# Ledger of designs, part 15: peptides against a protein of PDB entry 4X86

Target 1, 56 residues: chain A of PDB entry 4X86
Amino acid sequence: EGPQLLLSEAVSRAAKAAGARPLTSPESLSRDLEAPEVQESYRQQLRSDIQKRLQE

## One batch from the design tools (peptide; aimed at target 1 A15 L29)

Design b2_p18_7_s4 (made by RFdiffusion4, then SolubleMPNN; from b2_p18_7, 11 letters changed)
Fold by OpenDDE base, seed 1:
Structure b2_p18_7_s4 (fold): chain B 56 residues (1-56), chain A 18 residues (1-18)
Amino acid sequence: as target 1 above (56 residues)
Amino acid sequence: MDEAELQRLIQEAIRAST
């Protein structure tokens, strides 16, 4: 239920598509992006933004 | 990473995902 894309994968896509490259080490990046609470934060924000777009 | 950088990446990820 809800958005399915993992944050780590979404960030990788953003780096390639929009040049949104991380300013941190690969180890720090992997640790933080794979944290369950961070993934949940991303899911909630993504869901909210999709809903906002649908209402425009 | 710091909170600001993490949130920046989240917002860019959302933009790329929508």
Scores: peptide ipSAE 0.628, ipTM 0.890, DockQ to the pose 0.385
OpenDDE base, seeds 2, 3, 4, 5: peptide ipSAE 0.624, 0.624, 0.623, 0.624; ipTM 0.889, 0.889, 0.889, 0.889

Design b2_p18_8 (made by RFdiffusion4)
Pose (drawn by RFdiffusion4):
Structure b2_p18_8 (pose): chain A 56 residues (1-56), chain P 18 residues (1-18)
Amino acid sequence: as target 1 above (56 residues)
Amino acid sequence: LSPEIEEMIEEILEENFS
């Protein structure tokens, strides 16, 4: 489809492809992925990368 | 995705999964 805007879904999709199951639970992992610092870092990385590819 | 995002996701998987 396209680049995943939600980090939580990106991680879930990656874990499934890697066959990884959490020690805790998917709900606990998602809660931690939603920490503001983590979501903001992801948004900034996405913005920077998109602008760079656009620079062609 | 960018390599930096792939590394971040790998690090999360290494820390929280079996």

Design b2_p18_8_s1 (made by RFdiffusion4, then SolubleMPNN; from b2_p18_8, 10 letters changed)
Fold by OpenDDE base, seed 5:
Structure b2_p18_8_s1 (fold): chain B 56 residues (1-56), chain A 18 residues (1-18)
Amino acid sequence: as target 1 above (56 residues)
Amino acid sequence: MSPEIQAFIEEVLKAHYA
């Protein structure tokens, strides 16, 4: 799985947890999440998070 | 989840969800 899918899943889970419903089109959301800098940032943070948890 | 990711997701939710 790529960062885009993982981030999309994270967003979806967060929205569900908050009881929020989509306002914009899926395409609009995808465009935001597909930004290269966003994907790279997420990948880096995810890796960091995993490493931290493994050390707990 | 890191604070950075959580904050980012929150902003995404504000922009695309209600």
Scores: peptide ipSAE 0.484, ipTM 0.859, DockQ to the pose 0.634
OpenDDE base, seeds 1, 2, 3, 4: peptide ipSAE 0.481, 0.478, 0.482, 0.483; ipTM 0.858, 0.859, 0.858, 0.857

Design b2_p18_8_s2 (made by RFdiffusion4, then SolubleMPNN; from b2_p18_8, 9 letters changed)
Fold by OpenDDE base, seed 2:
Structure b2_p18_8_s2 (fold): chain B 56 residues (1-56), chain A 18 residues (1-18)
Amino acid sequence: as target 1 above (56 residues)
Amino acid sequence: LSPEIQAFIEEVLKAHYR
């Protein structure tokens, strides 16, 4: 498969772009988002969503 | 994204952002 966008990266970028004020360290946030099972679920759902949107 | 991932992200955001 091609390059993978990590959920942790996606969320961090989105929160920053939205101007959200962090209460914790970036490392703390990443720790909650980068668990392998979470990333795998995200990958599967993202792929499915994109395929659905492209087929609509 | 599915409601499952959306809900998870929401809870994480609540814990880490104002």
Scores: peptide ipSAE 0.445, ipTM 0.824, DockQ to the pose 0.517
OpenDDE base, seeds 1, 3, 4, 5: peptide ipSAE 0.440, 0.442, 0.440, 0.444; ipTM 0.822, 0.822, 0.821, 0.824

Design b2_p18_8_s3 (made by RFdiffusion4, then SolubleMPNN; from b2_p18_8, 9 letters changed)
Fold by OpenDDE base, seed 2:
Structure b2_p18_8_s3 (fold): chain B 56 residues (1-56), chain A 18 residues (1-18)
Amino acid sequence: as target 1 above (56 residues)
Amino acid sequence: LSPEIQQRIQEILKAHYR
């Protein structure tokens, strides 16, 4: 329920757009960003941002 | 994001990027 976007996906997209390459593997970075507490906080932020935009 | 999570994300990024 709610936003299903992953922080790891957002960072990957941003890095690709900027031409930035991690020193480690993309998988290693994604694994760290997909830690439950990190992803849940990101999901909550996304939900909040969407709600704010809907109210504009 | 809580400050704690923001800081954690920054530390993760610092660990993986120049």
Scores: peptide ipSAE 0.564, ipTM 0.871, DockQ to the pose 0.314
OpenDDE base, seeds 1, 3, 4, 5: peptide ipSAE 0.559, 0.557, 0.556, 0.558; ipTM 0.869, 0.868, 0.868, 0.870

Design b2_p18_8_s4 (made by RFdiffusion4, then SolubleMPNN; from b2_p18_8, 10 letters changed)
Fold by OpenDDE base, seed 2:
Formats: structure tokens, C-alpha cells, sequence
Structure b2_p18_8_s4 (fold): chain B 56 residues (1-56), chain A 18 residues (1-18)
């Protein structure tokens, strides 16, 4: 239930959009960003942000 | 994003991007 966007995917997209040059492999980056506890916190934050935007 | 998540992301980005 709620938004289904991985933090690792969001970061990768943002870095690409900003033209940032990666120093490591995408697998290395994903491994660091895919801690389950972090992903759940991110999901909750994303849900809250979307709700706030809809209420504006 | 919350400061906690933002700080985490910042640390990872520092390690993986120039």
C-alpha cells in the first residue's frame, strides 16, 4: 500500500538528472542504499510528501 | 525528506560520486 519507489532508484535517477559522474558501479551504490530499515523510512516519507502536495 | 534520510543519502553520494 502506498508509493512503490525504491530509494536506490530515486537516487540513481536524481544523480543522472544532475549529471553526476559515478565513481563506483551501480551495484555498489544500490547495495549501500538498499538497507531494509532505510527503505521503509523512505517509503513513509514519500507517502507523507505526496499527501502534503495533494493537500496544497 | 527527513533530515535522517537526507543525511544518509548525502553520505552515500559522497562515497559514490565525484
Amino acid sequence: as target 1 above (56 residues)
Amino acid sequence: LSPEIQAFIDAILKAHYE
Scores: peptide ipSAE 0.438, ipTM 0.820, DockQ to the pose 0.446
OpenDDE base, seeds 1, 3, 4, 5: peptide ipSAE 0.435, 0.436, 0.437, 0.435; ipTM 0.818, 0.821, 0.818, 0.819

## One batch from the design tools (peptide; aimed at target 1 Y42 I50)

Design b2_p19_1_s1 (made by RFdiffusion4, then SolubleMPNN; its pose is not in this set)
Fold by OpenDDE base, seed 1:
Structure b2_p19_1_s1 (fold): chain B 56 residues (1-56), chain A 19 residues (1-19)
Amino acid sequence: as target 1 above (56 residues)
Amino acid sequence: SVEEQVEAYARQLLDAYLA
């Protein structure tokens, strides 16, 4: 069913790796990104993108 | 790696969020 990484966690990791801080608190950003509709959209897009890359 | 791909995608989303 694809990667089981929460969008909020992925964004947090990306922010850490980039040494960047969100304009809002990391907690607020995580809360927003944990919305079910956002998470589902991310999961679908992520799966699709990964599949495309694997086929390249 | 898959992890790097996920991180890269998340970074793009983060940039869009901050924009």
Scores: peptide ipSAE 0.029, ipTM 0.462, DockQ to the pose 0.582
OpenDDE base, seeds 2, 3, 4, 5: peptide ipSAE 0.029, 0.026, 0.028, 0.027; ipTM 0.457, 0.451, 0.466, 0.452

Design b2_p19_1_s2 (made by RFdiffusion4, then SolubleMPNN; its pose is not in this set)
Fold by OpenDDE base, seed 4:
Structure b2_p19_1_s2 (fold): chain B 56 residues (1-56), chain A 19 residues (1-19)
Amino acid sequence: as target 1 above (56 residues)
Amino acid sequence: SVEQQVEEEARRVLQAYLA
C-alpha cells in the first residue's frame, strides 16, 4: 500500500553502508531474498520495526 | 520523499541486525 523497498535492495544497501561482505555472494543472496514469501514477511516486519523506532 | 525516508529507515534497521 505504501512505499516498498525490496528486501534484497535493503540488505545490499545496509551491507555496503556497514562495509560488510556477506559469506554468500550478493547475487545468490539477492535471489533468495527476492522470494515472494520472504519479501512479504520483510514488508510486514519493516513496517513494525519502523513503528517501533518511531516510538523510541 | 517518502520513499527515500523508508529506504533510510530500512537501512538503519538492517544495520542494527548486522551489528
Scores: peptide ipSAE 0.027, ipTM 0.483, DockQ to the pose 0.230
OpenDDE base, seeds 1, 2, 3, 5: peptide ipSAE 0.023, 0.025, 0.024, 0.026; ipTM 0.432, 0.429, 0.426, 0.474

Design b2_p19_1_s3 (made by RFdiffusion4, then SolubleMPNN; its pose is not in this set)
Fold by OpenDDE base, seed 5:
Structure b2_p19_1_s3 (fold): chain B 56 residues (1-56), chain A 19 residues (1-19)
Amino acid sequence: as target 1 above (56 residues)
Amino acid sequence: SVEEAVEEYARRVLEAYLA
């Protein structure tokens, strides 16, 4: 279970901080990243990344 | 940290869409 982190928000912050320009509009990118399946993949990968860090 | 993990994953995703 655990807290629900939003990939769309994280990517938006990253883009702004870097002054990056996505190939698609920031709004379109955010919309894509808000898809439930994308969010779920993010959650799973994030958990995996954290687990790997804990094992280092 | 969790925050760092989030930022790094977000950066990886963003890079796939950069011009």
Scores: peptide ipSAE 0.493, ipTM 0.860, DockQ to the pose 0.585
OpenDDE base, seeds 1, 2, 3, 4: peptide ipSAE 0.489, 0.492, 0.487, 0.489; ipTM 0.859, 0.859, 0.858, 0.857

Design b2_p19_1_s4 (made by RFdiffusion4, then SolubleMPNN; its pose is not in this set)
Fold by OpenDDE base, seed 1:
Structure b2_p19_1_s4 (fold): chain B 56 residues (1-56), chain A 19 residues (1-19)
Amino acid sequence: as target 1 above (56 residues)
Amino acid sequence: SVEEQVEQYARAVLDAYLA
């Protein structure tokens, strides 16, 4: 399978890059984003979106 | 790059989350 992409880490990186701060604590956000069902949904969607971009 | 695409996607997710 492709590179391992964690939603929690991706969001953290994006927040840092954008200079944004979560309305909730970073720990709470990370906990929510680490839920297996959330992570899996993100992985599937991200894979699909990347594939679409590669085909453009 | 894949990394750039991931960050862009994550940023979109973050924006939606904070909306």
Scores: peptide ipSAE 0.047, ipTM 0.493, DockQ to the pose 0.572
OpenDDE base, seeds 2, 3, 4, 5: peptide ipSAE 0.025, 0.023, 0.025, 0.023; ipTM 0.440, 0.448, 0.449, 0.437

Design b2_p19_2 (made by RFdiffusion4)
Pose (drawn by RFdiffusion4):
Formats: C-alpha cells, sequence, structure tokens
Structure b2_p19_2 (pose): chain A 56 residues (1-56), chain P 19 residues (1-19)
C-alpha cells in the first residue's frame, strides 16, 4: 500500500513478518511505541526521507 | 490541542506522499 504513518502498525507488521511474539503483550508494546518522543522521532525521520527522495 | 497537532503532522506527511 504505502509507507506506514503509524509506528505502532509498522512495528506490528514487522514482528509478524519476523515471527516474533512479545514477552509482554501487543497492548503493552503499542503503549510504549506511542510515547511522544518515539512517535515524534518517527515522524521526523519520515519527513526527512520523503523530502530527500523527492529531491530527484 | 496535542491531538490536533499530531493530526496536522500526519496530514502533512500524507500530502508529501501524494507528490
Amino acid sequence: as target 1 above (56 residues)
Amino acid sequence: EEEEEVEEELQELRELLEE
């Protein structure tokens, strides 16, 4: 489809493709991925990378 | 207010991907 805008959904896909199951729960992992610092860092990385590929 | 700011940042990323 396209680049995942939600880090939580990107991590869930990645874990499923890797066959990884959490020691805790998917809910606990998702809660931690929603920490503002983590989501902001992801948004900045996405913005930077998109602009760079657009630079062609 | 914080949620609106996050929605605006996600809309911006969506607009960049539509380019």

Design b2_p19_2_s1 (made by RFdiffusion4, then SolubleMPNN; from b2_p19_2, 12 letters changed)
Fold by OpenDDE base, seed 5:
Structure b2_p19_2_s1 (fold): chain B 56 residues (1-56), chain A 19 residues (1-19)
Amino acid sequence: as target 1 above (56 residues)
Amino acid sequence: SAAAERQAQLQELQDLLQQ
């Protein structure tokens, strides 16, 4: 429900912005980053970080 | 109160980020 917040996409964007390229293939990186436990951890962290910023 | 409204906003944010 709501917007999709994918860590794999976030990392891809960050890498592009930083001019960095993964040592592994993009597909392998995406596979790792799309693991459910990783994605959930990222979502929780993102929520927490945004909340903290909004409270500052 | 302002505090109550802020807390409601934070809850709304949690809802928006729920997946």
Scores: peptide ipSAE 0.063, ipTM 0.643, DockQ to the pose 0.055
OpenDDE base, seeds 1, 2, 3, 4: peptide ipSAE 0.060, 0.058, 0.055, 0.054; ipTM 0.643, 0.635, 0.634, 0.640

Design b2_p19_2_s2 (made by RFdiffusion4, then SolubleMPNN; from b2_p19_2, 12 letters changed)
Fold by OpenDDE base, seed 5:
Structure b2_p19_2_s2 (fold): chain B 56 residues (1-56), chain A 19 residues (1-19)
Amino acid sequence: as target 1 above (56 residues)
Amino acid sequence: SAAARRQAELQELQDLLQQ
């Protein structure tokens, strides 16, 4: 119903931007970050953070 | 009003983040 905002992708982008390489494999990291509870928490946090910034 | 526009924008964000 719209663009997916995945934590796994966000972390991947952040890691690349920082020049960081996780000790765990990218696949394992993605699996962990794509867990529905984690993804939902991230979505809620992202929404909250964006809303707060717009209200500043 | 500015308040009305802000509320609309917040709703738009909620829609964008709906998964």
Scores: peptide ipSAE 0.073, ipTM 0.666, DockQ to the pose 0.055
OpenDDE base, seeds 1, 2, 3, 4: peptide ipSAE 0.067, 0.068, 0.065, 0.068; ipTM 0.664, 0.656, 0.637, 0.660

Design b2_p19_2_s3 (made by RFdiffusion4, then SolubleMPNN; from b2_p19_2, 13 letters changed)
Fold by OpenDDE base, seed 4:
Structure b2_p19_2_s3 (fold): chain B 56 residues (1-56), chain A 19 residues (1-19)
Amino acid sequence: as target 1 above (56 residues)
Amino acid sequence: SAAAARQAQLQELQDLLQQ
């Protein structure tokens, strides 16, 4: 329905910003982070966190 | 009102995060 907010994308951006290199391949990490159950948990957390900030 | 605007923003966020 709308834009997808991916945990894998967030992690990639964070790693780049920190100059961090994952111990596993980026492809393997992305595969794990894009798993539906992981993505759903992240979406719920993101929604909750942003809502809390907007309520402050 | 400011309260109404905040509630509208919360609803918009919920809509954007709908997957």
Scores: peptide ipSAE 0.073, ipTM 0.665, DockQ to the pose 0.053
OpenDDE base, seeds 1, 2, 3, 5: peptide ipSAE 0.061, 0.056, 0.071, 0.073; ipTM 0.657, 0.646, 0.676, 0.667

Design b2_p19_2_s4 (made by RFdiffusion4, then SolubleMPNN; from b2_p19_2, 12 letters changed)
Fold by OpenDDE base, seed 2:
Structure b2_p19_2_s4 (fold): chain B 56 residues (1-56), chain A 19 residues (1-19)
Amino acid sequence: as target 1 above (56 residues)
Amino acid sequence: SAAARRQQELQELQDLLQQ
């Protein structure tokens, strides 16, 4: 529900910003990063990190 | 209050991250 904050998108943006090119194809990397378990872990971590930042 | 605004902001972020 609502807008999704995907790890794959975050990593893509970070890689671009860093000028990094993965050894694997972007498609393969995105597929791995979009795995449900990975996305869930990222969501939880992201929420935690944002909350911590706001509480500082 | 500032505390109330902060709490609301936290809730909004939680809502955004709800998937």
Scores: peptide ipSAE 0.074, ipTM 0.660, DockQ to the pose 0.054
OpenDDE base, seeds 1, 3, 4, 5: peptide ipSAE 0.069, 0.068, 0.067, 0.073; ipTM 0.657, 0.640, 0.657, 0.664

Design b2_p19_3 (made by RFdiffusion4)
Pose (drawn by RFdiffusion4):
Structure b2_p19_3 (pose): chain A 56 residues (1-56), chain P 19 residues (1-19)
Amino acid sequence: as target 1 above (56 residues)
Amino acid sequence: TTTAALIETAIANVSAAIP
């Protein structure tokens, strides 16, 4: 489809493809991925990379 | 350590999906 805008979903799809199951739970892992610092860092990385590819 | 590797893989996959 396209680049995943939600980091929680991106991690969930990556773990499934890697066959990884959490020691805790998916709900606990998603809660931690939603921490403002982690979501903001992801949004900035996405913005920077899109702009760069657009520079062609 | 596994969680950190999955986050890195997720971010690489999202970057690879950018046209």

Design b2_p19_3_s1 (made by RFdiffusion4, then SolubleMPNN; from b2_p19_3, 12 letters changed)
Fold by OpenDDE base, seed 1:
Structure b2_p19_3_s1 (fold): chain B 56 residues (1-56), chain A 19 residues (1-19)
Amino acid sequence: as target 1 above (56 residues)
Amino acid sequence: SEVERLVALAVEEVRAAIP
């Protein structure tokens, strides 16, 4: 598993849980999520939020 | 953007799954 799969899985899970269905087509969304800056943003936010969670 | 919003939601879902 790499960040690409992790982000894709997390987005799918979030959409299901929150009912936040993407308006962008699945194929277009997948392409957008693969952008290096998006992947890095996800990785950084994830680490930051995990740290915040552990501090609660 | 939608991508930015979805990334934020994804992060929150992962966070919520952490015990």
Scores: peptide ipSAE 0.498, ipTM 0.841, DockQ to the pose 0.506
OpenDDE base, seeds 2, 3, 4, 5: peptide ipSAE 0.497, 0.498, 0.498, 0.494; ipTM 0.840, 0.837, 0.840, 0.838

Design b2_p19_3_s2 (made by RFdiffusion4, then SolubleMPNN; from b2_p19_3, 10 letters changed)
Fold by OpenDDE base, seed 5:
Structure b2_p19_3_s2 (fold): chain B 56 residues (1-56), chain A 19 residues (1-19)
Amino acid sequence: as target 1 above (56 residues)
Amino acid sequence: SEREALVQRAIEDVRAAIP
């Protein structure tokens, strides 16, 4: 359960919003960001952040 | 790293959007 947002999608949006042009190729970056352990870490952090905001 | 910087930016943007 919890949020199931894709880290790769979030990073893509962030890069676009900032006008950033990563030196790492899109393929390599996506591969790193789509790794299960990385995605799970992101999910846990996001879940924790949402819970903290709801508890305010 | 570049990856870490982008991840941090993404997380910050999401946090800002949390109502």
Scores: peptide ipSAE 0.320, ipTM 0.807, DockQ to the pose 0.552
OpenDDE base, seeds 1, 2, 3, 4: peptide ipSAE 0.319, 0.313, 0.313, 0.312; ipTM 0.805, 0.805, 0.806, 0.804

Design b2_p19_3_s3 (made by RFdiffusion4, then SolubleMPNN; from b2_p19_3, 10 letters changed)
Fold by OpenDDE base, seed 2:
Structure b2_p19_3_s3 (fold): chain B 56 residues (1-56), chain A 19 residues (1-19)
Amino acid sequence: as target 1 above (56 residues)
Amino acid sequence: SLKEELVELAIREVRAAIP
């Protein structure tokens, strides 16, 4: 039900696209990004954005 | 924070990819 995109994966892609190299440990960052509440917030935002586009 | 900034970037990239 709905898009199944991982925030951690999206962040990695975004960082690469922006040519960014975080100073923070990748493992620490991933741990934070993989928290269920954080992932859910991302999913909700993504769903909202998709819905807005469909309404255009 | 770095996390918040990267999340923002991720959202931006996804929005750009939505047809």
Scores: peptide ipSAE 0.074, ipTM 0.588, DockQ to the pose 0.586
OpenDDE base, seeds 1, 3, 4, 5: peptide ipSAE 0.069, 0.072, 0.071, 0.071; ipTM 0.575, 0.583, 0.577, 0.576

Design b2_p19_3_s4 (made by RFdiffusion4, then SolubleMPNN; from b2_p19_3, 10 letters changed)
Fold by OpenDDE base, seed 3:
Structure b2_p19_3_s4 (fold): chain B 56 residues (1-56), chain A 19 residues (1-19)
Amino acid sequence: as target 1 above (56 residues)
Amino acid sequence: SLRDALVEQAIREVRAQIP
């Protein structure tokens, strides 16, 4: 099934890695990103990316 | 959107770590 990452955590890590801060409140952003439908979309994309990498 | 950009960046960061 792949890595178990919350989208909110992934976004936070990405922002930190890029040296950027979200313009919105971290709590508000996390709340939106933790919505089940958003998390599921991320999971599907991540799974797809993993599969693509395995096919290289 | 900001959310979209951050999501794409997050995916890129994770992809880069995939062996």
Scores: peptide ipSAE 0.036, ipTM 0.491, DockQ to the pose 0.602
OpenDDE base, seeds 1, 2, 4, 5: peptide ipSAE 0.034, 0.033, 0.032, 0.029; ipTM 0.481, 0.473, 0.481, 0.473

Design b2_p19_4 (made by RFdiffusion4)
Pose (drawn by RFdiffusion4):
Structure b2_p19_4 (pose): chain A 56 residues (1-56), chain P 19 residues (1-19)
Amino acid sequence: as target 1 above (56 residues)
Amino acid sequence: EEVEALVAEARENVAEEIP
């Protein structure tokens, strides 16, 4: 489809493809991925990378 | 360590999906 805008969904897909199951729970992992610092860092990375590929 | 590795791979996969 496209680049995943939600980090929590990106991690869930990645874990499923890797066959990884959490020691805790998917709900606990998602809660931690929603921490503002983590989500903001992801948004900045995405913004920087898109602009760079657009630089062609 | 496993959670960090999954987050890193998730970000790489998303970067590959950028046109």

Design b2_p19_4_s2 (made by RFdiffusion4, then SolubleMPNN; from b2_p19_4, 12 letters changed)
Fold by OpenDDE base, seed 5:
Structure b2_p19_4_s2 (fold): chain B 56 residues (1-56), chain A 19 residues (1-19)
Amino acid sequence: as target 1 above (56 residues)
Amino acid sequence: SLRDALVEEALRENRAAIP
């Protein structure tokens, strides 16, 4: 399970939990989530959150 | 954007799930 799959699954769960449906097609959203800057930002923020929890 | 909002929500849920 790479970062791309992890992000897409996390977003899907978030959307379901919020009862939100994208106005754009799922394909368009997936394409947006595949952007390198989005994936890297997600990875960095996830890593930071884990580190913060470990440092408590 | 909707994308950013969904990513933020995903990160929030992930943070809550970190043991």
Scores: peptide ipSAE 0.353, ipTM 0.811, DockQ to the pose 0.527
OpenDDE base, seeds 1, 2, 3, 4: peptide ipSAE 0.342, 0.344, 0.336, 0.335; ipTM 0.805, 0.805, 0.801, 0.802

Design b2_p19_4_s3 (made by RFdiffusion4, then SolubleMPNN; from b2_p19_4, 10 letters changed)
Fold by OpenDDE base, seed 4:
Structure b2_p19_4_s3 (fold): chain B 56 residues (1-56), chain A 19 residues (1-19)
Amino acid sequence: as target 1 above (56 residues)
Amino acid sequence: DERERLVQLAIEQVRQQIP
C-alpha cells in the first residue's frame, strides 16, 4: 500500500535526467540501493512528500 | 555520501511531478 516506486530505478532515471555520473560502479550502487531498508526509507520519504503536497 | 545524494536527487525529481 502506498508509493511503490523502486529507488534503484528512480535514481537511474533522475541521474540520467540531471546528467549526474555516479562515482560508484553501477553494480555496487545497485546492490546498495536495492537493500530493503534503503528502499523502505525512500518509500517513507516519498509518501510523506506526497501527503504534504496533497495537504497544501 | 553519494548514495544519500542520489536518493535526494531522485526524491527532488519525484516532487516536481506531484501536482
Scores: peptide ipSAE 0.479, ipTM 0.848, DockQ to the pose 0.559
OpenDDE base, seeds 1, 2, 3, 5: peptide ipSAE 0.477, 0.476, 0.469, 0.475; ipTM 0.848, 0.847, 0.843, 0.847

Design b2_p19_4_s4 (made by RFdiffusion4, then SolubleMPNN; from b2_p19_4, 11 letters changed)
Fold by OpenDDE base, seed 2:
Structure b2_p19_4_s4 (fold): chain B 56 residues (1-56), chain A 19 residues (1-19)
Amino acid sequence: as target 1 above (56 residues)
Amino acid sequence: SARDALIAQAIEDVRQQIP
């Protein structure tokens, strides 16, 4: 559909595609991935990656 | 960890989707 702007959604997609999950419960994983500091770090990284692609 | 591997894969997948 398109690039996931939320880390939690990106990981969910990756897990489904790989057919594998970590030993950590889905709830615990989601809690970690949805933490504001973690999501912000992801957003900044994604923004940087987009900018790099635009400059190619 | 498996979690970290999923995160890495997720990020890579997103990068591949950037036009």
Scores: peptide ipSAE 0.459, ipTM 0.854, DockQ to the pose 0.784
OpenDDE base, seeds 1, 3, 4, 5: peptide ipSAE 0.355, 0.457, 0.454, 0.194; ipTM 0.818, 0.853, 0.853, 0.743

Design b2_p19_5 (made by RFdiffusion4)
Pose (drawn by RFdiffusion4):
Structure b2_p19_5 (pose): chain A 56 residues (1-56), chain P 19 residues (1-19)
Amino acid sequence: as target 1 above (56 residues)
Amino acid sequence: ALSEALIELAIEQTLAAIP
């Protein structure tokens, strides 16, 4: 489809493709992924990389 | 450590999906 805008959904897909199951729960992992610092860092990375590929 | 590696992998896969 496209680049995943939600880090939590990106991580869930990656874990499923890697066959990884959490020691805790998917809910606990998602709660931690939603921490403002983590989501903001992801948004900045995405903004930077899109602009760079657009620089062609 | 596995959670950190999966976060990196998820980021790489999301970025690879950019046209």

Design b2_p19_5_s1 (made by RFdiffusion4, then SolubleMPNN; from b2_p19_5, 10 letters changed)
Fold by OpenDDE base, seed 1:
Structure b2_p19_5_s1 (fold): chain B 56 residues (1-56), chain A 19 residues (1-19)
Amino acid sequence: as target 1 above (56 residues)
Amino acid sequence: SEREALVQQAIRESLAQIP
């Protein structure tokens, strides 16, 4: 349970919204972003930050 | 790293979408 956003999708949205274009090639970036440990780290950080926002 | 920066940016954008 908790946030289920894919990190790769979130990064794509962030790049479009903020103009933060990655220097890393799409293939290399996708490999990194789709790694289970990286995805889980993102989920944990996002969940923690959401909880912090709710407590403010 | 670039990856870490992109993750943080993704988090910021995701939080901004919370209604």
Scores: peptide ipSAE 0.328, ipTM 0.776, DockQ to the pose 0.471
OpenDDE base, seeds 2, 3, 4, 5: peptide ipSAE 0.325, 0.325, 0.325, 0.324; ipTM 0.778, 0.775, 0.777, 0.774

Design b2_p19_5_s2 (made by RFdiffusion4, then SolubleMPNN; from b2_p19_5, 10 letters changed)
Fold by OpenDDE base, seed 2:
Structure b2_p19_5_s2 (fold): chain B 56 residues (1-56), chain A 19 residues (1-19)
Amino acid sequence: as target 1 above (56 residues)
Amino acid sequence: SLRAELVEEAVRESLAAIP
């Protein structure tokens, strides 16, 4: 597997880049980021997109 | 959904971090 950021790190970078953060409490955000289904979705989508980039 | 948006943005940033 290729290198990847932790989901929490990637979200932090995204927030900084956009200059905006989700309109939710820190607790709710953490709950979402730690949810197993969200972690799995991140892994699967990242893997898929990496493969797409390799094919370009 | 918020969860879907978070994943989408995270994937974008993670891809950008790959040299």
Scores: peptide ipSAE 0.566, ipTM 0.896, DockQ to the pose 0.450
OpenDDE base, seeds 1, 3, 4, 5: peptide ipSAE 0.564, 0.565, 0.564, 0.565; ipTM 0.896, 0.896, 0.896, 0.896

Design b2_p19_5_s3 (made by RFdiffusion4, then SolubleMPNN; from b2_p19_5, 9 letters changed)
Fold by OpenDDE base, seed 5:
Structure b2_p19_5_s3 (fold): chain B 56 residues (1-56), chain A 19 residues (1-19)
Amino acid sequence: as target 1 above (56 residues)
Amino acid sequence: SEREALVQQAIRDSLAAIP
């Protein structure tokens, strides 16, 4: 239940849409984005933001 | 950081894509 999108995939899509490449190496960035605590933080932020918008 | 900037952009884009 709740947001299921992987942060790494979301960031990849965002970078592509922006037409810009991160300065951080792909390997280092992926390592950070795939860390469980980072993924969970993303899920929590997204969930919270969705709830806030639904309450507007 | 660049990581946080990308995360926040990803969140913004994800929210904008919600119908």
Scores: peptide ipSAE 0.347, ipTM 0.810, DockQ to the pose 0.505
OpenDDE base, seeds 1, 2, 3, 4: peptide ipSAE 0.345, 0.343, 0.342, 0.343; ipTM 0.808, 0.809, 0.809, 0.809

